Peptides against a protein of PDB entry 4LZF. Designs and how they scored, part 15

Target 1, 155 residues: chain A of PDB entry 4LZF
Amino acid sequence: GGRLVVFPNGTRKELSADGQTVKVMFFNGDVKHTMPDQRVIYYYAEAQTTHITYPDGMEVLQFPNNQTEKHFPDGRKEITFPDQTVKTLHPDGREESVLTDGTIIQLNPDGSKVIQFNTGQREIHTADFKRREYPDGTVKTVYSDGRQETQYPTG

## One batch from the design tools (peptide; aimed at target 1 Y42)

Design b1_p29_2_s2 (made by RFdiffusion4, then SolubleMPNN; from b1_p29_2, 21 letters changed)
Fold by OpenDDE base, seed 5:
Structure b1_p29_2_s2 (fold): chain B 155 residues (1-155), chain A 29 residues (1-29)
Amino acid sequence: as target 1 above (155 residues)
Amino acid sequence: SILEETLKKLEEDEKILEEAKKKLEEAKK
């Protein structure tokens, strides 16, 4: 059978019969749950936040506002916001946000910003220009010096 | 621009996340 240990401070430790699961219920309401797959689930009662750590280094944070943050072993982070926007932070410094409508926003380490609209239009912002690309191949560029250029589709 | 407006919204969402993280760190102590 399982084992229950009750500590003087009110903390309780439950051990499964096979010893594969350990649940510690702290006096403050926090919970630490060690699972057979070696993942550890921390629940912080005051913050109402769940923190899961995996043996491979993966971590998952679940916040009470329905935000989720995943930390991948390769250093990548993925944030899911309440509106289901997903933001990925890459180790190289690149950031990508994907909106529910399919819009993709990319922030690049060189400072450039790109938005890819679900309509197929694309807008690129750099230190030197803002550029709008249209599905038909038209490209409009406004340079930082005020110069404007329109490139028409080849055809 | 739509890009700038969207980024602003994302920044607000990130602020909320950071506040939640702060609360988490306080709870870990």
Scores: peptide ipSAE 0.223, ipTM 0.796, DockQ to the pose 0.026
OpenDDE base, seeds 1, 2, 3, 4: peptide ipSAE 0.054, 0.215, 0.215, 0.223; ipTM 0.561, 0.793, 0.791, 0.795

Design b1_p29_2_s3 (made by RFdiffusion4, then SolubleMPNN; from b1_p29_2, 19 letters changed)
Fold by OpenDDE base, seed 5:
Parts: sequence; C-alpha cells; structure tokens
Structure b1_p29_2_s3 (fold): chain B 155 residues (1-155), chain A 29 residues (1-29)
Amino acid sequence: as target 1 above (155 residues)
Amino acid sequence: SWLEEALKKLEEDNKIIEEARKLLAEAKS
C-alpha cells in the first residue's frame, strides 16, 4: 500500500503504492505532485497558481485569472491572457501578439513595430517613420521630420 | 521567491500588452 508521512510542522507526504506518485501537502496549503511521467505540479495556495515543470524543460504557469504562460525548451514563451490575446516571445527577441479580432502586433528586436489589422491594412512604426499600407496598394508615410508621402497603387 | 519573480514578469507583460492595445486603438481610430 501507499505511505503517509506526517511531519511535525503539519506537512504531509503521500507516496503511492507503486511509488510513482508523490504528493506533498505543505502546512501552508501548497501542494507538490511528482507524477509518473516526471512532471512536477506545484500549487501555490495563496496565489492560487499552478506551476508545472516537465522533464523536457517545458514549464506551464496557470493563474487564477485564467492567464496561462508556457515556457518552451527552445526559449520561446507563450502567454495567453484572460481576454484570450496570445503573446509569443521568440528566442530572437521578436514578440508577437495576436488579438481575438485577428489583429497581429509584432515588436521587432530593433524596436520597430508592425501592426497587421484584420482589415488587411498594415502599419509599420520605425524610428524614422510611421507607414500605413492599405489593401488597395496605397501607402502613406509620415516621417519623423514631419514630411508626409503618399504612394498610389500602380495598376 | 520564484513565484514573486514570475508574478513580476507577468505584471510587466501586462503593461506591454496594455500599451499594445492602446497603440492598436489609436491606429484604428
């Protein structure tokens, strides 16, 4: 059968009969599960947050507000916000946020931003200009010096 | 603690997202 160890501080440790699962219930209400697949599930009682670590290096955080954060072994991070916006942080420093309406916001390592609207318009922000690209091929650029340029589509 | 660091990072991420949303709203407008 399984084993239960009760420590003087109130922490309880349960070992499954097969020895493959270990559950530690800490005196503060935290819970740590070591699973047969070697993932470790830690529940922080005060924060009501779950932290899962996988043997391959993956980590998952689940917050009480429904936010989820995934840390991939390759260094990529994915955050799902409560409003279901998904932000991906790439190892190269690029960040991408995908909104529920389909809008994509990209932040490049050089500080430039690209917003791809669900309407097909695209806006590019650099240190030198802001540029709006329209589906019809029109491009409007406002330069940092105040100059404005409109490029009309070539038929 | 590890948790505190994680929460701090989340707060920072939330600020970035709020800024992005503001930028988006301005761009749509």
Scores: peptide ipSAE 0.058, ipTM 0.631, DockQ to the pose 0.054
OpenDDE base, seeds 1, 2, 3, 4: peptide ipSAE 0.021, 0.031, 0.030, 0.024; ipTM 0.575, 0.608, 0.583, 0.571; seed 3 fails the geometry check

Design b1_p29_2_s4 (made by RFdiffusion4, then SolubleMPNN; from b1_p29_2, 19 letters changed)
Fold by OpenDDE base, seed 1:
Structure b1_p29_2_s4 (fold): chain B 155 residues (1-155), chain A 29 residues (1-29)
Amino acid sequence: as target 1 above (155 residues)
Amino acid sequence: SWLEQALEQEAQNDKILAEARKKLEEAKK
């Protein structure tokens, strides 16, 4: 059988008979599970958040609001929001949000933003202009000075 | 507009992310 160690501060440590599974129940309600596959599962009681760390450096966070975060070893983070939007934070600073309707919002490191609609239209926001690109090739640009230009498709 | 709604949703999610992270960081202390 396993063994239970109870510390004076109220923390409890349970060891499996083979020693491969360890459960620590901290005095504050937090729980730490060390699994045979070397993943560690932290439960933060106050935040009601689960944090799993993997030997390869992968981390998974599960929040009480149904938000999930995956932290990849390459530095990329993938967040699934309660509304099921998936946002990817890239190591280069680029951010991409994919909405459930197929809309893609890209924030670039230079501050520009690109919104790709499911209709095929694309909106580009920069410091100097906002531009709408249409599937037929029409491009409408509104510059920061108020000037507006329409570029018609060729052919 | 559809554009405004999408951008607002994005901004809202960013707030949700920040709040969730804040609560976690507070609990880790």
Scores: peptide ipSAE 0.388, ipTM 0.878, DockQ to the pose 0.027
OpenDDE base, seeds 2, 3, 4, 5: peptide ipSAE 0.381, 0.368, 0.370, 0.385; ipTM 0.876, 0.871, 0.872, 0.876

## One batch from the design tools (peptide; aimed at target 1 D30 Y42 Y44 H51)

Design b1_p30_1 (made by RFdiffusion4)
Pose (drawn by RFdiffusion4):
Structure b1_p30_1 (pose): chain A 155 residues (1-155), chain P 30 residues (1-30)
Amino acid sequence: as target 1 above (155 residues)
Amino acid sequence: LAEELAERDAKIAELTAEAEAALAEHEAEL
């Protein structure tokens, strides 16, 4: 029916009957679970933070302010802030934020961006211009040289 | 074991600081 082992330093280890699951309760209050599928779940007592390592290379951190950070094997990093904005950082430097109100912000490493407002408008920023596109078909652009352009709807 | 735990605590403290900084930047953008 399993075992409990207590070490001189105060660390405790609990093994399941099949030995597949191991729980380690460290003297400092940290808790580690090793699961049969080799997931490792580590709880940091003082920092109140959980770190989960998956066999496929994925790592997940849960911070006490309810922020979650996911690290994918390819290098992608996905952050869920407490407000539930989801921000994805790509290794090439692209950033994408999907806010809860529906706004999407795409940032390129060259500094260009595309903003999709929940209102249906779209904004594009490049080295040459800033452009705003409206649901009615109107397009407004401000160029680097200071000129401003309005493209009216066909209708 | 104590050395390994101290290294791990140091690493998580750095990650926690990074997570606080990213949250402050996110709140400033809003």
Fold by OpenDDE base, seed 3:
Formats: sequence, structure tokens, C-alpha cells
Structure b1_p30_1 (fold): chain B 155 residues (1-155), chain A 30 residues (1-30)
Amino acid sequence: as target 1 above (155 residues)
Amino acid sequence: LAEELAERDAKIAELTAEAEAALAEHEAEL
């Protein structure tokens, strides 16, 4: 059988019969599970948040608003927002958001932005211009000086 | 175990604040 230890402060520690799982129920309502695979599942009772830590340094957060975060050992973060947008933050400072409609937004370390629309249009933002590329090969550029240029597809 | 609980209380405050900031930034980008 398992073992139950009850501390004077109300914290309880339960050991499984096989000794591979440890459950700590803290007096504040927090719950810690240490699993056979060495992952630690921590539930914060007040915040209603689940925090999973893996032995390789991976962390997973599940917030009560349906936001989920993955913190990778290489410093990359993947955030799934409540609207189901998935944002990836790379260690080099590049950010990529994938919207549910298939639109992809890329933020580059140089401050440039690229939007790949689900319509096949692409928009490029730099310090010098905003450019819209159309599926027919038309390209419209608005420069920072207010000049506008349209390039038509060469038939 | 009391020390672990205090560390967890501090960590969840940090993680929640970071998550809220990330959400606010995302909502401002749309």
C-alpha cells in the first residue's frame, strides 16, 4: 500500500505503492506530482495554473484563460493565445505568429515585418517602405518619403 | 516544504505577469 504523511501545517505527502509517484498537497491547495518519468506537474490553486517541468529543461504552462506556453531548453518560446494564434519567439529575436485563418506574421530582429496573407498577398514593412505584393504579380510600394510606385506584371 | 511553497508563490506571480504582458502585446498587434 501507499504511504500518507500528514504534517502539522496541513500539508500532506502521498507515496504510491510502487514508490514511483509522489503527490504533495500543500496547505494552500497547491498540488505537486512527481512522476516516474521525472516530470513534475505543479498545480497552483489560487492562480488555477498548471506548470509542468521536464528533466531536459522543457516547461509547459497552462493558464485558466486557455493560454498555453512552451518554454524550450534552447530559449525558444511557443505561446498559444486564447484566440488560438500560435506565436513562436526565437532566441535570435525573430517572432512568428500563425493565425487561425492561415495568415503568418513575421517580425525580424532588424525591425522589418512580413505578413503572408491567406489570400496569397504579401506585405513587407521596412524602415524605408511598405510593399504589397499581389498574386497577379502587381507590386505596390509606399516609401517613407510619401512616394508611391506600382510595378505591373510584365505580360 | 515551506521554502518550496514560498519559491512557487514567487514564481507563479512572475509567470502570470509575463503571460499577461505577452497577451496584451498580441492584442495590440492585431
Scores: peptide ipSAE 0.498, ipTM 0.912, DockQ to the pose 0.846
OpenDDE base, seeds 1, 2, 4, 5: peptide ipSAE 0.023, 0.130, 0.024, 0.020; ipTM 0.541, 0.736, 0.569, 0.526

Design b1_p30_1_s1 (made by RFdiffusion4, then SolubleMPNN; from b1_p30_1, 16 letters changed)
Fold by OpenDDE base, seed 4:
Structure b1_p30_1_s1 (fold): chain B 155 residues (1-155), chain A 30 residues (1-30)
Amino acid sequence: as target 1 above (155 residues)
Amino acid sequence: LEEEQKKLAEEIKKLKEEAEKLLAEHQASL
């Protein structure tokens, strides 16, 4: 069978019979599970948060407010917010948010912003202009100087 | 194990603060 060690402070350590699973139950209610695949599952009792660490450096966080985070070994983070928006933070500084309606918002390292609407319209924000592209090929540009331009589809 | 417990308490505090920051930034943007 497994082995249970109880420490004077109330912390408990459970070892599986094969020794491949280790469960530490801390006196404060925190739990550390080391799995055979070498992932470590932390449960923080006060924070009601689950934190999984993988041998490759991947981390997964599950918060009580329904926020979930994936921290990738390359430095990328993927956050699922309580509203179910998925935001990706890239190591190059690019950010992408995917809304529940399918709208995609990109923030680029150059400061530009691109919104791909679920309607097929796209909006591009730069230092010099805001541009709306329509599915029919119409393009409306509002320049920073207040000038407006409409480009109509050729045909 | 007591040192590990303290380290874990510090880690979750940091992770929670970072998560709250990300949420606040998201809510301010959308």
Scores: peptide ipSAE 0.413, ipTM 0.871, DockQ to the pose 0.829
OpenDDE base, seeds 1, 2, 3, 5: peptide ipSAE 0.408, 0.412, 0.405, 0.410; ipTM 0.870, 0.870, 0.870, 0.871

Design b1_p30_1_s2 (made by RFdiffusion4, then SolubleMPNN; from b1_p30_1, 17 letters changed)
Fold by OpenDDE base, seed 1:
Structure b1_p30_1_s2 (fold): chain B 155 residues (1-155), chain A 30 residues (1-30)
Amino acid sequence: as target 1 above (155 residues)
Amino acid sequence: MEKELEEQKEEIKKKKEEAEKLLKEHQAEL
């Protein structure tokens, strides 16, 4: 059978018969599960947060406000916010947010911002201009110097 | 065991603070 170890501080450690599953119930209410696949599931009672670590270095965080984060071994982070927006933080500094309405917001390392609206319109923000691209091929640009340009589709 | 608990507690605190920062940044971008 399994084994139960009770520590003087009230922490309890349960081991499966094969020793592949370990459950630690800390005196503060935290719970740590070590699984046969070597993933570790840690529940923080005070924070009501679950933290899963995988052998490959992947981490998953589940917060009480329904924010979920995946921390990839390559340094990429994928955040699902409470509003269900999914934001990806790339190691190169690029950020991409996918909204529930299908809008995509991209922040580039150069400071430029691109919004792909669900309407098919695209907006590009740079240091030099703000540009709106329309599905009909019309492009409107407002330059930082105040100049405005409209490019019409070639028919 | 207690040392591990304290280390994990500090780790999760930091991760929670970082998560709160990310949420705040997200809300400011919308």
Scores: peptide ipSAE 0.366, ipTM 0.855, DockQ to the pose 0.837
OpenDDE base, seeds 2, 3, 4, 5: peptide ipSAE 0.330, 0.315, 0.309, 0.345; ipTM 0.840, 0.836, 0.834, 0.846

Design b1_p30_1_s3 (made by RFdiffusion4, then SolubleMPNN; from b1_p30_1, 17 letters changed)
Fold by OpenDDE base, seed 3:
Structure b1_p30_1_s3 (fold): chain B 155 residues (1-155), chain A 30 residues (1-30)
Amino acid sequence: as target 1 above (155 residues)
Amino acid sequence: LEEELKKLKEEIEKKKAEAEKLQEEHQKEL
């Protein structure tokens, strides 16, 4: 059969009969649950946060404001914000945000930014210019010196 | 177990602060 250990401070430890599942219920309401697959589920009662750790180094965080984070073993992070934007942080320093409307914001390691709008417009930000590309083939560039250029589609 | 609980509290407060920072950075990016 399973075992229940009750400590003097009120912490409880439950062991499954097979010993593969261990549940620690701390006196403060925090819970540590070790599963047969070796994932560990932490629930922090005061923070209302769930933290799952996997044997491969994967981590999942669930915050009470509906922010969810996945921390991959390769150093990549995927954050789902309360607004349901999904942001991916890559180990190379590239960042990508996907908005609920389908807009994609890319931040590159060189500091450049690319926005792909749901309208099919694209905006490119560099140290030297901001460029807006339109679906009709019009391109508007504003340079850092304040010069503006418009390229019209070949109709 | 008391020392484990202390470490877990320190870890979660750090993770919360990191998460708040990410949210603040996201709000500035929009």
Scores: peptide ipSAE 0.316, ipTM 0.849, DockQ to the pose 0.829
OpenDDE base, seeds 1, 2, 4, 5: peptide ipSAE 0.312, 0.312, 0.313, 0.137; ipTM 0.846, 0.845, 0.846, 0.756

Design b1_p30_1_s4 (made by RFdiffusion4, then SolubleMPNN; from b1_p30_1, 16 letters changed)
Fold by OpenDDE base, seed 1:
Structure b1_p30_1_s4 (fold): chain B 155 residues (1-155), chain A 30 residues (1-30)
Amino acid sequence: as target 1 above (155 residues)
Amino acid sequence: LEEELKKKKEEIQKLKKEAEELLAEHQKSL
């Protein structure tokens, strides 16, 4: 059978019959579940936040504002914001945001930015220029010195 | 268990702050 331990401070610890599941209900309302697969589900009562830790080092956070975060063992973070934008932070400093409309925004470690619009247009920002690529093959470049160049598709 | 609870309380405050910073950065960029 399972076991229940009640501590003098009001914390309760429940163990499954097999001992593979442990539930700690802290006196502050926090709840810790240790699962058979060794993942730990921690619920912070005051913050209303769920924190899942995996034995491989992955962490998942679920905040009350519907922000969710995945922290990968390699240092990558994937954030789903309340607006459902998904942002990935890579260990190399690259960032990628995927908007709900399908727009993709990439920030590179060199400071360059690439926007893939849902219209099929692409915009590239560097220190030297902004470039807009159109689905028809037209490319417009505005250089930092004010020069403008248009490259037309070969008809 | 009380020590664990104290550590967890500190951890969540850090994680919450970092999450709020990420959200604030996102809201400024879009």
Scores: peptide ipSAE 0.540, ipTM 0.922, DockQ to the pose 0.857
OpenDDE base, seeds 2, 3, 4, 5: peptide ipSAE 0.537, 0.534, 0.537, 0.537; ipTM 0.921, 0.921, 0.922, 0.922

Design b1_p30_2 (made by RFdiffusion4)
Pose (drawn by RFdiffusion4):
Structure b1_p30_2 (pose): chain A 155 residues (1-155), chain P 30 residues (1-30)
Amino acid sequence: as target 1 above (155 residues)
Amino acid sequence: SLVDELKAQRAANEAALAAAEKEPAEVFHF
């Protein structure tokens, strides 16, 4: 029915009966679980942080302020802030934020961006202009040279 | 960074466990 091992340094190890699950309770309060499928769950006692490593290369961090960070094997990083805004960082430098109110912000490494407001408006920023598109079909643009343009709806 | 510090702490703990496993330990069976 399993085993408990206590080491001179105070670290304790608990093995399941089938030996597939191992739990290590370190002298400093940290806790490590190794699961049969080889997931490793590490709890940092002082920092109150959990780090989970998956066999497929994915890593997840849970911070005590309820922030979660997910690292995908390809290099993508996804952050869930406490407010539940989800921000995705791509290795090429693109950033995408999906806020809870429904706003989406897409930022390109060249500095251009597309903003999708929960109100239905869309805003595009480029080297040449800033543009706002409206649900009624109106388009308003401010160019780098200072000109302003309004494209009225067909109707 | 905080993540680097946590990973260093974890590596130190694993090293300490690997050293402890070379020494006699109390074993309890369920």
Fold by OpenDDE base, seed 4:
Structure b1_p30_2 (fold): chain B 155 residues (1-155), chain A 30 residues (1-30)
Amino acid sequence: as target 1 above (155 residues)
Amino acid sequence: SLVDELKAQRAANEAALAAAEKEPAEVFHF
């Protein structure tokens, strides 16, 4: 049989008969499940947020607005926004956003920005220039000093 | 951040549980 422990502070702990599952119901309404696979599912009652921790160090947060955050053991974070945009924060400081239309926006630690459009065009923003690369190999550059260059694929 | 606040709340709950586990509790078997 299972076991239920009721503490004076109002917190309750339920242990399954096999001892593989532990459910803690905290006095504030929060709930913690420890599963047989050693993942811990914590539910913040007031915030309506689920926080899953895995034995490998992975963490998953699920917010009431349908935003999901994955925190990887290597320090990478992946945020799926309610609009289904996926933003990845890399340990090196690089950020990548993948839009639902397939556009990829990269923010680099040096402050440069790269946009890979779903059209196959790419735009690079640096302190020195803005550059547009076209699928045909044409490259247009506007430098910070106002100079403009166009490079054609055939020279 | 919100996450930090949540983690703090969880930590408080878990600390309260750890303290409560040192006190008498009612145990039900089923």
Scores: peptide ipSAE 0.505, ipTM 0.926, DockQ to the pose 0.896
OpenDDE base, seeds 1, 2, 3, 5: peptide ipSAE 0.500, 0.499, 0.502, 0.504; ipTM 0.925, 0.925, 0.925, 0.925

Design b1_p30_2_s1 (made by RFdiffusion4, then SolubleMPNN; from b1_p30_2, 15 letters changed)
Fold by OpenDDE base, seed 1:
Structure b1_p30_2_s1 (fold): chain B 155 residues (1-155), chain A 30 residues (1-30)
Amino acid sequence: as target 1 above (155 residues)
Amino acid sequence: SQEEELRKRLAENEEILAEAEKKPAEVYEY
């Protein structure tokens, strides 16, 4: 059968009959579940936050406002915001946001920015210019010095 | 940050558990 261990400080430890599941209930209300697959599920009572750690180093945080953060072993982080926007932070410093309307925003380490709009238009921001690419092949560039160029598709 | 606070709390909890496991405990079998 299962077993319950009660420590003098009020912390409790429940072990399943097979020993594969361990539940620690801390005196502060926090809970630690060790699962058969070796993932550990922490619940922080005051923060109402769930924190899952995996054997490969993956970590998942679930906040009470419905924000979820995934921390990958390679250093990548993926944040799903309450509005369901997904932001990925790459180890090289690149950031990508996918909005619920399908817009994709990429921030590059060099400071450049690329927006792929849900309309099919693409906008590129650099230190020197902003460039808008249209689905019909038209490209409009506004340079930092105020110059403007329009390239039309060759028919 | 909130994450740093949680990580601190996690470390504290693990320390508390480790310390508790060094002491006599009541064991109930069921």
Scores: peptide ipSAE 0.381, ipTM 0.884, DockQ to the pose 0.867
OpenDDE base, seeds 2, 3, 4, 5: peptide ipSAE 0.379, 0.381, 0.390, 0.379; ipTM 0.883, 0.883, 0.886, 0.882; seeds 4, 5 fail the geometry check

Design b1_p30_2_s2 (made by RFdiffusion4, then SolubleMPNN; from b1_p30_2, 16 letters changed)
Fold by OpenDDE base, seed 4:
Structure b1_p30_2_s2 (fold): chain B 155 residues (1-155), chain A 30 residues (1-30)
Amino acid sequence: as target 1 above (155 residues)
Amino acid sequence: SLIEKLRERERENERVLAEAEKLPAEVYEY
């Protein structure tokens, strides 16, 4: 049998029979679930936001606008935007965005940018040039000084 | 930040709960 505890302030605590599941319904509408696997699921009523903490240190935030943020123990953050774009922030400063069309945009700590298009084309942006790599092996480079170079496949 | 505010809210709720647990409560077994 479970147990329900009702506190004078209106907070309620529900305990499962085995004590492994605890649900706290706070007076302000917030809800905290402690699960047998040691996940803690906290719902912020006013913000309509869910915060899940895992025993390994991972945290997941689910916002009412359908944005989800995952905070990994290694310091990496993964943000799924409402449009389903996924942005990963790496501890080394690298940022990667995966668009819904499969395009991957990488921002490197050195300021360079790499776009992997869903077409298989790849574009590299540096301080000195923009380079487009084509699936056929053609490489087009536009330098910051306006020069352009095209490298053709050897085959 | 919003997250910080939420964390603070959570901490406050936990504090309030801890204080409430020191007081008599209604207990229902089922």
Scores: peptide ipSAE 0.446, ipTM 0.918, DockQ to the pose 0.918
OpenDDE base, seeds 1, 2, 3, 5: peptide ipSAE 0.443, 0.442, 0.444, 0.442; ipTM 0.917, 0.917, 0.917, 0.918

Design b1_p30_2_s3 (made by RFdiffusion4, then SolubleMPNN; from b1_p30_2, 17 letters changed)
Fold by OpenDDE base, seed 4:
Structure b1_p30_2_s3 (fold): chain B 155 residues (1-155), chain A 30 residues (1-30)
Amino acid sequence: as target 1 above (155 residues)
Amino acid sequence: SMIEELKEREKKNLEELEEAEKLPAEVYEY
């Protein structure tokens, strides 16, 4: 029940019987799918890259190296790297990377950095200090002037 | 950028499709 249209330039258009799915196969090998859910899937043949656009403004890029980028309507970007690390870029400038081992690295707009280790330890980097927080409640701080401070957990 | 180039490629393909749709095409029903 489908329909195939072959254009003089070599581009082909396939229409589903219900008209809700449209597949355009361009002369240069690119492919555009319009789906019933209104998402559009564009495949760039030479770059071997897939670009998905959603009606809500969401965009997904899939690269041949297995990297995926999600562009959210709110301006947030989420990059899944080939190694499966997930990096989130927030509109406020904050960046967060989640490693496969569960470690979270946060880069803040003020230049500070927070590392949440999979061990439960947390390290905070600021212009003024580096601080290590331990699961037992111990906190060790090394200040930029060389001063060191240890805070012990209270019972 | 690479993404910009891809978008331009897509735009060109769509423009060419639009022009092609003005011409007689072979239609197959199945």
Scores: peptide ipSAE 0.483, ipTM 0.919, DockQ to the pose 0.931
OpenDDE base, seeds 1, 2, 3, 5: peptide ipSAE 0.481, 0.479, 0.483, 0.481; ipTM 0.918, 0.918, 0.919, 0.919

Design b1_p30_2_s4 (made by RFdiffusion4, then SolubleMPNN; from b1_p30_2, 14 letters changed)
Fold by OpenDDE base, seed 5:
Structure b1_p30_2_s4 (fold): chain B 155 residues (1-155), chain A 30 residues (1-30)
Amino acid sequence: as target 1 above (155 residues)
Amino acid sequence: SEIEALKQREKENEAKLAEAEKQPAEVFEY
């Protein structure tokens, strides 16, 4: 049999028969589940948000709009947006977004940006230039001073 | 941030639980 503890403040604590599962129902509607695997599932009633914490320090947030955030122990964050775009934030400041169409956008700590288009084109943005690389090997560069350069594939 | 506010809410709930556990509670075995 399980055990139910009812506190004077209205919070309730349910213990499984084996004691490995604990459910706390807070007075404000929040719910905390501690699982046998030591995973903690917290539900914020007002925000309708679920927060899962893992023993290794991983955290997962699930928002009511279907956005999911994973917080890795190394400080990396992975955000899956409602449109299924995935954005990764690295501890070094690098950001990567993978769009549903296959486009990849990388923001580097130095401020440079790389876009890998689903067409196979690549665009590189730096302080000094913007460069477009085409699948045929053509490369177009526009420098910050307005100079333009086109390199053709040596066929 | 919103996430920080949620985490703070969780901490507050845990603190209130810890305080409540110091008081008499009704216990039901089933």
Scores: peptide ipSAE 0.488, ipTM 0.923, DockQ to the pose 0.935
OpenDDE base, seeds 1, 2, 3, 4: peptide ipSAE 0.484, 0.483, 0.485, 0.487; ipTM 0.922, 0.922, 0.922, 0.923

## One batch from the design tools (peptide; aimed at target 1 F7)

Design b2_p8_3 (made by RFdiffusion4)
Pose (drawn by RFdiffusion4):
Structure b2_p8_3 (pose): chain A 155 residues (1-155), chain P 8 residues (1-8)
Amino acid sequence: as target 1 above (155 residues)
Amino acid sequence: SQLDDPTV
């Protein structure tokens, strides 16, 4: 029916009957679970933070302010902030934010960006211009040289 | 940091 082992330093280990699941309760209050599928779940008592390592290379951190960070094996990092904005950082430097109101912000490493407003408008920023596109088909552009352009809808 | 597991 399993075992409990208590070490002189105060660390406790609990093994399942099949030995597949191991729980370690460290003297400092940290808790580690090793699962049969080799997932490792580590709880940091003082920091009140959980770190989960998956066999496929994925790591997940849960912070006490309810922020979650996911690290994918390829280097991608996905952050869920407490407000539930999801921000994805790519290793090439692109950043994408999907806010709960529906706004999407895409930032390129060269500094260009595309913003998709929940209102249906779209905004594109490049080295040459800032452009706003409207649901009615109107396009407004401000160029680096200071000129402003309005493209009216066909209708 | 994480602490090492003791040996049984």

Design b2_p8_3_s1 (made by RFdiffusion4, then SolubleMPNN; from b2_p8_3, 4 letters changed)
Fold by OpenDDE base, seed 1:
Structure b2_p8_3_s1 (fold): chain B 155 residues (1-155), chain A 8 residues (1-8)
Amino acid sequence: as target 1 above (155 residues)
Amino acid sequence: GELPDPEV
């Protein structure tokens, strides 16, 4: 069987029989699990937040509001919001949000914005124009000077 | 042994 160590400060340490799992229950309510796969699961009691660290550098944060954040070794971050929107933050500054209805919103480092609607329509925002592309090939553009242009797939 | 402390 495993064993339990109780420290004078009230912290408790449980070791599995095989020594592969360690659970530390700190006096402040925090809990630290070291798992056989070498991931470390730390629970912050006051914040009610779980922080998982992996040997490859991956980190996962789970917040009490049901938000989850994944921090990848390459610097990418993936946030799953309580509404289940998934936002990816790329190291180059690009941000991509996938909504539950399938809509994709991209914010580019140059300030441009692209929305891919679940209907197949696409909208592009730049400093110079807003452009809506339709599945049939129609394209509508509103320029910053107020000019509007519609391009039809034929004619 | 050394007393373990909570992480910050």
Scores: peptide ipSAE 0.138, ipTM 0.845, DockQ to the pose 0.145
OpenDDE base, seeds 2, 3, 4, 5: peptide ipSAE 0.079, 0.102, 0.031, 0.065; ipTM 0.808, 0.829, 0.668, 0.797

